# Designs tried in a protein design run: peptides against a protein of PDB entry 4ASU. Part 319

Target 1, 270 residues: chain A of PDB entry 4ASU
Amino acid sequence: ATLKDITRRLKSIKNIQKITKSMKMVAAAKYARAERELKPARVYGVGSLALYEKADIKTPEDKKKHLIIGVSSDRGLCGAIHSSVAKQMKSEAANLAAAGKEVKIIGVGDKIRSILHRTHSDQFLVTFKEVGRRPPTFGDASVIALELLNSGYEFDEGSIIFNRFRSVISYKTEEKPIFSLDTISSAESMSIYDDIDADVLRNYQEYSLANIIYYSLKESTTSEQSARMTAMDNASKNASEMIDKLTLTFNRTRQAVITKELIEIISGAA
Target 2, 83 residues: chain B of PDB entry 4ASU
Amino acid sequence: FTFASPTQVFFNSANVRQVDVPTQTGAFGILAAHVPTLQVLRPGLVVVHAEDGTTSKYFVSSGSVTVNADSSVQLLAEEAVTL

## One batch from the design tools (peptide; made by RFdiffusion4, then SolubleMPNN)

Design b2_p29_4_s2 (from b2_p29_4, 15 letters changed)
Fold by OpenDDE base, seed 3:
Structure b2_p29_4_s2 (fold): chain B 270 residues (1-270), chain C 83 residues (1-83), chain A 29 residues (1-29)
Amino acid sequence: as target 1 above (270 residues)
Amino acid sequence: as target 2 above (83 residues)
Amino acid sequence: VVTVTTVTATSSVTGASFQAQNITVIPPP
C-alpha cells in the first residue's frame, strides 16, 4: 500500500471512531435515564404479574390459540438484543406448533418484523413501529394492549418475550404469561375471588396487560441502551487498535520510501 | 401491600392496617385477611392506614387493585399523587 | 404503502382513550 493509501485509511477509521464514541455517549445518557425509570416500572410490572402467580392460572389443554408478543425496537447497533428475542420467539412458536397450537405473533419494534417476517409472515397479527426513538410511555403500552384486545383475535393464552435488564453488561431474554379474559374467568383458582363483574374483569385485564407491556418495554429499553453502549465502546476500541497498527505500517512504509529515494540519489539512477 | 404508579413507588411489600380505595362500585376498605378480590379504580382518594396509626392520602386517576388469598395487595394506579 | 398515523385506542369498557406518542402500527401484509 502507498503512503497515500494508508493515510486515507487512517482518516477513515479515525472518522468511524469519532462516530462510535459519539454514539456511545448518546447511548450512555439514554441508559442512565432508562435505568432510573426502570426501578418503579419493575415494581409496577411485577405487581401486575402477581395475580397470575398467586392464582396459578392455567390454560386448559384443549385450548389452542396462543399469542406471542416480542418486544424490542427499531434501532440497530445493539449487539444481540433483537436476535435474542427473535430466537426465543421462533423457538416458542415451533414448540407450540408441535403441540398442535395456533400461534399468532405481535412484534413490538420493526426489527422483530425484519427478522421473522420471511418465515412467519402468516402468523403476524400486527407490528408496532417507531419504537426506541423516545422512551416508552404508559400511553404507548396502553395502546399496544388495547390494540391487541380489540384486534378480534381470541387467544386463550400467550407470552410476552423481552430482554430483562440485569446489569450494564448483562441482560437475559425472558418470557411472561398473558391470559385471555375467558381463561382468567374460567380458571378454577378464580373461584376463591368474590363475585367479580365481567366488565370489571375486562377492565382489569386491560390494565394488567398494559402494565406488563409497559414493564417489558422498560426492561427492553434499558437492556438495549446498555448493549448499544457496550457495542460502541468495543467498536471504538477496535478502531483504536487498527489506528495503531496502521500508524506503525505508515511509519515503516515512509522509512522504506526514504531509503529508496536515497539509494536512487546515490546510484545516480534517478 | 404494594402501591405504585408506572413512575413512582409509594409502598413496596409493606405491612399496613387498612387501605381505602375508590372503585367504580364505591369506596371500600381493605383490612387484614380481606377476601380475595379484583377491582378497578375510579378517580378518587386512596387512604393508607399504617400500623403505627399514621394516615397517608393519595389521589389516583385510574388503575387496578388486587387482594390475594395470601393477604397480599397490589394497588396499581395509572397516575397517583401524594396529597 | 406504510401509512404513518397517530394511533389512538379506546377501552371497550370505560371509553377511555389513549394516544401513542412514540409508536405507529404496521398492519399485517
Scores: peptide ipSAE 0.241, ipTM 0.888, DockQ to the pose 0.037
Fold by OpenDDE base, seed 5:
Structure b2_p29_4_s2 (fold): chain B 270 residues (1-270), chain C 83 residues (1-83), chain A 29 residues (1-29)
Amino acid sequence: as target 1 above (270 residues)
Amino acid sequence: as target 2 above (83 residues)
Amino acid sequence: VVTVTTVTATSSVTGASFQAQNITVIPPP
């Protein structure tokens, strides 16, 4: 490579490094906020799931309609965040199909659609976009829940798949159950609960869905921002190493050129 | 007893004497060994009676309350403020 | 042919809005 080529490449990598450093700082700020907001959201979300754990709600085997909600975002550059969710969705969809279940998919975030479109396009009900620009709100979750309930797909059981935040360096893709109103109402384990008005139960379920979706969004967001921060840090370090290597190459090449010129002068071939 | 909004936790697995909640079907008091039930909150006053006799008041907008067979309670409000 | 229909879901309570895309697969004629 000519000195000119190396210089051009150095300039390009230095610019990339500046961008990745900036993105790291932005991700760090968003992560710090997300982590703070996750604390109450986790209590809230886990509280909403407590019923399903305590009541041991089960879907009858004869019921065939299953809904998978994948939670991610629209934005890239966050490591394996999206691919982890998509992988789990694929696995779950395949297992359910093998069991003779009908599977439909909802994608929260455009990345889910982007990954699964080719292989699972026929199974998609809806994809939500504009996810990840702003911190998720309960209103956002309510909109998603509303759209789900209005989709016309009468699922019996569902699953929500999202990345649970563990630490700044760790997340885990998890699955939580979603039950239809009919499944909850017909569950034998629910008989211990006092006679609940059907309208009350419907409203309760709407809140439950919104709560779980909200929780999943908060977990996902925190995981994503942390992963992005790490990815940008790694990119910045890699760029730094490449700059160092190219600088050494530049210096060696420059010395070689000078040496060649000196030899030509000394030899009189100039 | 757990009482939270999406943005704030008021009680987390706490032991309380009584919780008064506003529901769409009417206000009721949750005591020890209350029968399991599911209710939806209406806008109104939540009153928490602690074991030490302290009473705390909250205004909630909407949400749900769950009373389980194990006497655990989840009060989940969309919005809640301390009074 | 995959037809993507953009739907805006808006909460009547909060006013929050999301752009949603309904993915409809048009069966081959």
Scores: peptide ipSAE 0.033, ipTM 0.848, DockQ to the pose 0.022
Fold by OpenDDE base, seed 4:
Structure b2_p29_4_s2 (fold): chain B 270 residues (1-270), chain C 83 residues (1-83), chain A 29 residues (1-29)
Amino acid sequence: as target 1 above (270 residues)
Amino acid sequence: as target 2 above (83 residues)
Amino acid sequence: VVTVTTVTATSSVTGASFQAQNITVIPPP
């Protein structure tokens, strides 16, 4: 490589490093916000899930319709965030299919669709896009919940799959159950609850779904921003190492050129 | 007793004496060992009576309330403000 | 692919409306 080529590469990598550093800072700011907003969201979401855990709601085996909601975003450069969710979705879908269940998929975030489109396109009910540009709101979650309920797919049970935030360096892909109104109402464990009007229960379900989706979005967002921050940091470090290597190469090449020129001068061959 | 909105936590697994909630079917008081129930909130006042005798008032827009068999209560409001 | 931008969703039970910021709904092909 000529000195010019090396210089060009150096400039390019330096520019990339600047971009990745900038992106890291942006991700860090978004992460800090997401983490703050996750605290109440966890309480809120876990509170909504408490019923399902305490009532030990189970779907009868004869019920065949299952909904998988994958939660991620539209944005890349965040490591394995999307692939982890997609992998879990695929695994769950395969397991459910093997059990003779019908599986439909909702993708929250375009990346889910992008990953699963070829293999699972027929299973998609709806995909939500424009996820991840702004922090998710309860309104967003409510829209998703209502669209789900209005999709016409009468699922018996569902799974919401998302990345739960553990720490700045760790997330875990998790699954939480969602249940249809019929499944909830028919659950034996629900018999201890007072007679609940069907409309009340439907409304309750709407809130429950919205709450759980909201929670999942907040977990996902926090995980994503953290992962992006890490990815950008790694990219910046890799760029730095490459800059160092290229700089060494540049220096060696320069010395060789100088030496050659000196020899030519000394030999009179120039 | 857990009382939260999407953006704020008011009570997290706290012990309270009584919680008055505005539901679509009417306002009711939740005491210890209340019968398990699921309700949805109407816009109105939530009153939390703490064990220390303090009373806190909140306005909620909508949401849900769950009373479980284990006497745990989850009050989840879409929006809530301290009065 | 029909892109449906759902700005507002309404409860079928209560009539309560929720507004999304920028979520776009893409129905299945």
Scores: peptide ipSAE 0.293, ipTM 0.892, DockQ to the pose 0.026
Fold by OpenDDE base, seed 2:
Structure b2_p29_4_s2 (fold): chain B 270 residues (1-270), chain C 83 residues (1-83), chain A 29 residues (1-29)
Amino acid sequence: as target 1 above (270 residues)
Amino acid sequence: as target 2 above (83 residues)
Amino acid sequence: VVTVTTVTATSSVTGASFQAQNITVIPPP
C-alpha cells in the first residue's frame, strides 16, 4: 500500500472512531436515564404479573390461537438485541405450530419486522414504528394494548418477548404470558374472585396488558442502550487498534521511501 | 402492600394495617385477610394506614387494585401524587 | 398483615378508555 492509501485509510478509521465515540456518549446518557426510570417500572410491571403467578392462570390445551408480541426498537448498532428477540420469537412460533396452534405476531419496533417479514409476513397483525427515538411512556404502552385488543384477533393466550436488563454488560431475553379475557375468566383459580363484574374484569385486563407492555418497553430500552454503549465502546477500541497498526505501517513505509530516495541520490540515479 | 405508578413507587411489599381505595362502585377499606378481589380505581383519594398508626394520603387518577388470597395487595395507579 | 404492592401506570389513552367504561364493583359480602 502507498503512503497515500494508508493515510486515506487512517483518516477514514479516525472518522469512524469519532462517530462511535459520540454514539457511545449518547447511549451512555440514555442508559443512565433508562436505568433510573426502570426501577419504578419494574415494580409496576412485576406487580401486574403477580395475579397470573398467584392465580396460576393456565390456558386449556385445546385452545389454538396464540399471540406473540416481540418488543424491540427501530434503531440498530446495539449488538444482538434485536436478533435475540427475533430468535426467541421464531423458536416460540415453531414450537406452537408444531403443537397445532395458530400463531399471530405483533412487532414493537421496526427491527422485528425487518428480521421476520420474509419468513413470517403472513403471521403479522401489526408493527409499531418510531420506537426508541424517545423513552417509552405509559401512553405508548396503552396505545399498543388498545390496538392489540381492537385488532379483532381473538387469541386464547399469548407471549410477550423482550430483553430484560440485568446489568450494564448483561441482558436476557425473557418471555411473559398474556391471557385473553376468556382465559382469565374461565381459570379455575379465579373462582376465589367470584364477585367480579365482567366489566371490571375487562378493564382490569386492559390495564394489565398496558402495564406488562410498559414494563417490557422499559426493560428493552435499558437493555438496548446498555448494549449500544458496549457495542460502540468495542467499535472505538477496534478502531484504536487499527489506527495504531496503520500508524506503525505508515512509519515503516515512510522510512522505506526515505531510504530509497537517499539511495537514489547517493547512486546518482535521480 | 405494593403501591406504584409507572414512574414512582410509594410502597414496595410493605406491611400496612389498612388501605382505603376509591373504586368505581365506591370506596372500600382493605384490611388483613380481606377476601380476594379485583377492582378498578376511580379518580380519588387513597389512604394508607401504617402499622405504626401513621396515615398517608394520595390522589390517584385511575388504575387497578388486586387483593390476593395470600393477603398481598397490588395497587397500580396510572398517576398518583402525595397529599 | 396486608402486603399491598401499589403500581401506578397512567396512559392518557388507556386511562380515558377505562374511565369511560361504567365498571360496577361488587363489594364483598
Scores: peptide ipSAE 0.025, ipTM 0.763, DockQ to the pose 0.137; fails the geometry check

Design b2_p29_4_s3 (from b2_p29_4, 20 letters changed)
Fold by OpenDDE base, seed 4:
Structure b2_p29_4_s3 (fold): chain B 270 residues (1-270), chain C 83 residues (1-83), chain A 29 residues (1-29)
Amino acid sequence: as target 1 above (270 residues)
Amino acid sequence: as target 2 above (83 residues)
Amino acid sequence: AVVLTQVTATNSVTGASFTATEVTVIPAP
């Protein structure tokens, strides 16, 4: 490579490093906020899931309609965040199909659609876009819940798949159940909850769904921002190493050019 | 007893004597070993009676309350403020 | 589990791109 080529490459990588550093800082700020907001969201979300865990709600095998909600975002550069969710969605969809279930998909974030569109386009009900630029709110979750309930797809049960935050370097893709009103109402284990008004149960289920979605969004966001921060840090470090290597190459090349020029001058060849 | 909003936790797996909740069907008190129930909150006053005899008051907008067979209670409000 | 992911950053002005490997730790179940 010529000195000019190396210089151009150095400049390019330095610019990329600036971008990755900036993105790291932005991700770090968003992560810090997300982590703070995740604490109450976990209590809230886990509280909502407590019923399903304690009541051990099961969907009868004759019920065939299943909904998969994949939770991620529109934004890339966050490692395996989206692919992990998509992989789990694919696995779940395949398992359910093998069990004779009908599967429909809701994607929260355009990345889910982008990954699954070719193979699962016919299973998508709706994709929510504009996810990940701003922290998710309970209002956002409520909109998603409402859209789900109004989709016209009368699912019996479902699964919400998202990345649960463990630490700044660790997340786990998890699945939590969602149940239709009919499934909850018909569950034998719910018999201990006496004299529940149908309207009350409907409203309760709506809140439960919104709560679980909200929780999943908060977990996903925190996981995503931490992963992005890590990815950008790694990119910045790799850029630094490449800059160092190219700088050495530049210096060696420059020395060779100088030596050649000196020889030419001394020899009278140029 | 767990009492939280999406943005704030007031109680997390705490032991309390009684919780008074405003529900769509009416206000009721949740005591130890209350029968399992599911209710939806209406805007109103939540009163938490601690074991030490202290009483805390909260205003809630909407949400849900769950009393489980194991006597665990989840009060989940969309919005809640301390009074 | 450790997941390796390629991350590509692109300079919006110059069009230059840089690809790096990101390491993600996923807790075992």
Scores: peptide ipSAE 0.008, ipTM 0.758, DockQ to the pose 0.012
Fold by OpenDDE base, seed 2:
Structure b2_p29_4_s3 (fold): chain B 270 residues (1-270), chain C 83 residues (1-83), chain A 29 residues (1-29)
Amino acid sequence: as target 1 above (270 residues)
Amino acid sequence: as target 2 above (83 residues)
Amino acid sequence: AVVLTQVTATNSVTGASFTATEVTVIPAP
């Protein structure tokens, strides 16, 4: 490589390093916000899931319609965030299909669609785009919930798959159950909840779904921003190491060129 | 007793004496050992009576309330403010 | 519909740019 080539490459990598450092700072700010907003969202979301855990809602085996909701975002450069969710979705879909269930998929975030479209296109009901540009709101979750309920797909049960935030360096792909109105209303364990108006139960289910979606979005966002911050930090470090290596190469090449020129001058070979 | 909105936690697994909630079918008080029920909130006042005798008032926009067989209560409001 | 958008981040000071692919999913009407 000529000195010119090395210089050009150095300039390029230095520019990348500046960009990755900037992206790290942006991700750090978004992470700090997401973590703060996740605290109440966990209490809220876990509270919504409490009914399903306490009522031990079971879907009869003869019911075959299952909905998988994968939660991620549209934005890349966050390590294995999207692939982890997609992998779990694929595994769940395969297991359910093997059990004779009909599976439909909803993707929250375009990355899920991008990963699964080729292999699962026929199973997709809807994909939500523009996820991850702004922090998710409860309004966003409500819109998603409403769209799901109005999709015309009468699922019996479902699974919401998302990355749960553990720490700045750790997330875990989790699955939480969702149940249809019919499944909830027909559950034997729900018999203790006497005299519930059908309209009340419907509205309750809508809130429950929105709550769970909101919770999953907050977990996902926090996990994603943390992972992005880490990825950008790693990219910046890698760029730094490459700059150091190329700088050494530049210096060696420069010395070699000078030595060659001196030899040519001394030998009269010019 | 858990009372939260998406953005704020007011009570987290707290012991309370009574919670008055505005539901679509009317306002009712949740006491200890209340019958399990599911309700939807209407806009209105939530009043929490603590064991120490203190009362706290909140305005809620909408949401849900769950009373479980174990007497645990989850009050989940879309929006809530302390009054 | 899945829309892939290439997003280029440009450092305003150095002029350095990095291009990443963003995926946007638009619900079919």
Scores: peptide ipSAE 0.008, ipTM 0.752, DockQ to the pose 0.013; fails the geometry check
Fold by OpenDDE base, seed 3:
Structure b2_p29_4_s3 (fold): chain B 270 residues (1-270), chain C 83 residues (1-83), chain A 29 residues (1-29)
Amino acid sequence: as target 1 above (270 residues)
Amino acid sequence: as target 2 above (83 residues)
Amino acid sequence: AVVLTQVTATNSVTGASFTATEVTVIPAP
């Protein structure tokens, strides 16, 4: 490589490093906000799941309609965030199909659709886009819940799949159950709950769905920003190492050029 | 007893004497060993009576309340403010 | 090289469109 070629490469990598550092800082700021907002959201979301855990609601085996909600975003450059959710969705869909269940999919974020569309296009009901540009709000979750309930797909049971935040360096793909109003109303375990009006139960279920979706969005966002920050940090480090290597190569090449020129001068070989 | 909104936690697994909640069917008090029930909140006042006799008041917009068989209570409001 | 690509996503069902800028980092050969 000529000195000019090495210099051009150095300039290019330095520019990339500047961009990755900038992206790291942006991700760090978004992560810090997301983590703060996740604390109350987790209490709220876990509280909404308490009924399902305590009542041990089971869907009868004869019921066949299952809904999978995958929660992610539209934005890349966040490591395995999207692929982890998609992998779990594929596994769940395959297991349910093997059990003779009908499976439909909702994608929250365009990346889910991008990964699964080729293999699962017929199973998609709806994909929500414009996810990840701004922090998710309860209003956003309510819109998703409403769209789901109005989709016309009468599911018996569902699952919501998302990345739960553990730490700045760790997330885990998790699944939480979703039940239809009919499944909850018919569950034997619900008999202990006294004098529940049908309208009350419907409204309760709508809130429950919105709550769970909101929780999942907050977990997903925090996990994503953390993963992006880590990915950009790694990219910046890799760029730094490459700069060091190219700088050494530049210095060696420069010395070789100087030596060659000196030899030509001494030898009189114009 | 857990009382939270999407953005704020007021109580997290706390022991309380009584919680008064506004529901669509009317206001009712949740006491220790209350029968399991599900209700939806209407806009109104929530009053939490602590074991030490302290009373705290909140305004809630909407949401849900769950009383479980194990006496745990989840009060989840869409919006809530301390009064 | 960093490539900024404007990506428009259109909901095939609702017709809603969203435009975002995608940043792609291409390793310098």
Scores: peptide ipSAE 0.014, ipTM 0.766, DockQ to the pose 0.012
Fold by OpenDDE base, seed 1:
Structure b2_p29_4_s3 (fold): chain B 270 residues (1-270), chain C 83 residues (1-83), chain A 29 residues (1-29)
Amino acid sequence: as target 1 above (270 residues)
Amino acid sequence: as target 2 above (83 residues)
Amino acid sequence: AVVLTQVTATNSVTGASFTATEVTVIPAP
């Protein structure tokens, strides 16, 4: 490589490093906000799941319609955030199909669609786009819940798959159950709950779904921003290492050129 | 007893004497060992009676309340403010 | 085919609204 080529590469990598550093700072600010907002959201979301855990709601084996909701975003450059969710969605869909169940998919975020569209297009009901530009709100979750309930797909049971935040350096892809109104109303374990009007139960289920979706969005967002911050930090470090290597190469090449020129001057070959 | 909105936690697994909630079927008091029930909140006043005799008041917009068989209570409001 | 639809939900209490883009995947015939 000529000195000019090395110089051009150095300039390019330095520019990339500046961009990745800036993106890291933006991700860090978004992460800090997301983590603060996750604390109450987690209490709220876990509270919403308490009924299903305590009532031990089970779907009869003869019920075949299953819904998978994958939660991520539209934005890239966040490591394995999207691929982790998609991988678990694929695994779950395959397992359910092997069990003779019908599977439909909802994607929250365009990245889910981008990954799964080719192989699972026939299973998709709907995908939500413009996810991740702003922190998710309860209103956002309510929209998703409403659309799901109005999709016309009468699922018996479902699962919501999302990345749960553990720490700034760790997330885990998790699954939480969702149940249809019919499944909840028919569950034997629900008999202990007294004086439940059908309308009350319907409304309760709508809130429950919105609550769970909201929780999943908050976990996903926090995990994503953390992962993006880490990815941009790694990219910046990799760029730094490459700059150092190229700088050494440049210096060696320059020395070789100077040496050659000196030899030519001394030898009178010029 | 857990009482939270999406953005704020008021009580997290706390022991309380009584919680008065506004539901669509009417306002009722949740006492210790209350029968398991599910209700939907209407806009109104929540009153929490702590074991120490302290009473706190909140306004809630909507949401749900769950009383479980283990006497755990989840009050989940879409919006809630301290009064 | 992919169909984009704007979906708006409004909080009945606060009047706050959220608009999202729904992407419907229609299987090719």
Scores: peptide ipSAE 0.017, ipTM 0.763, DockQ to the pose 0.036

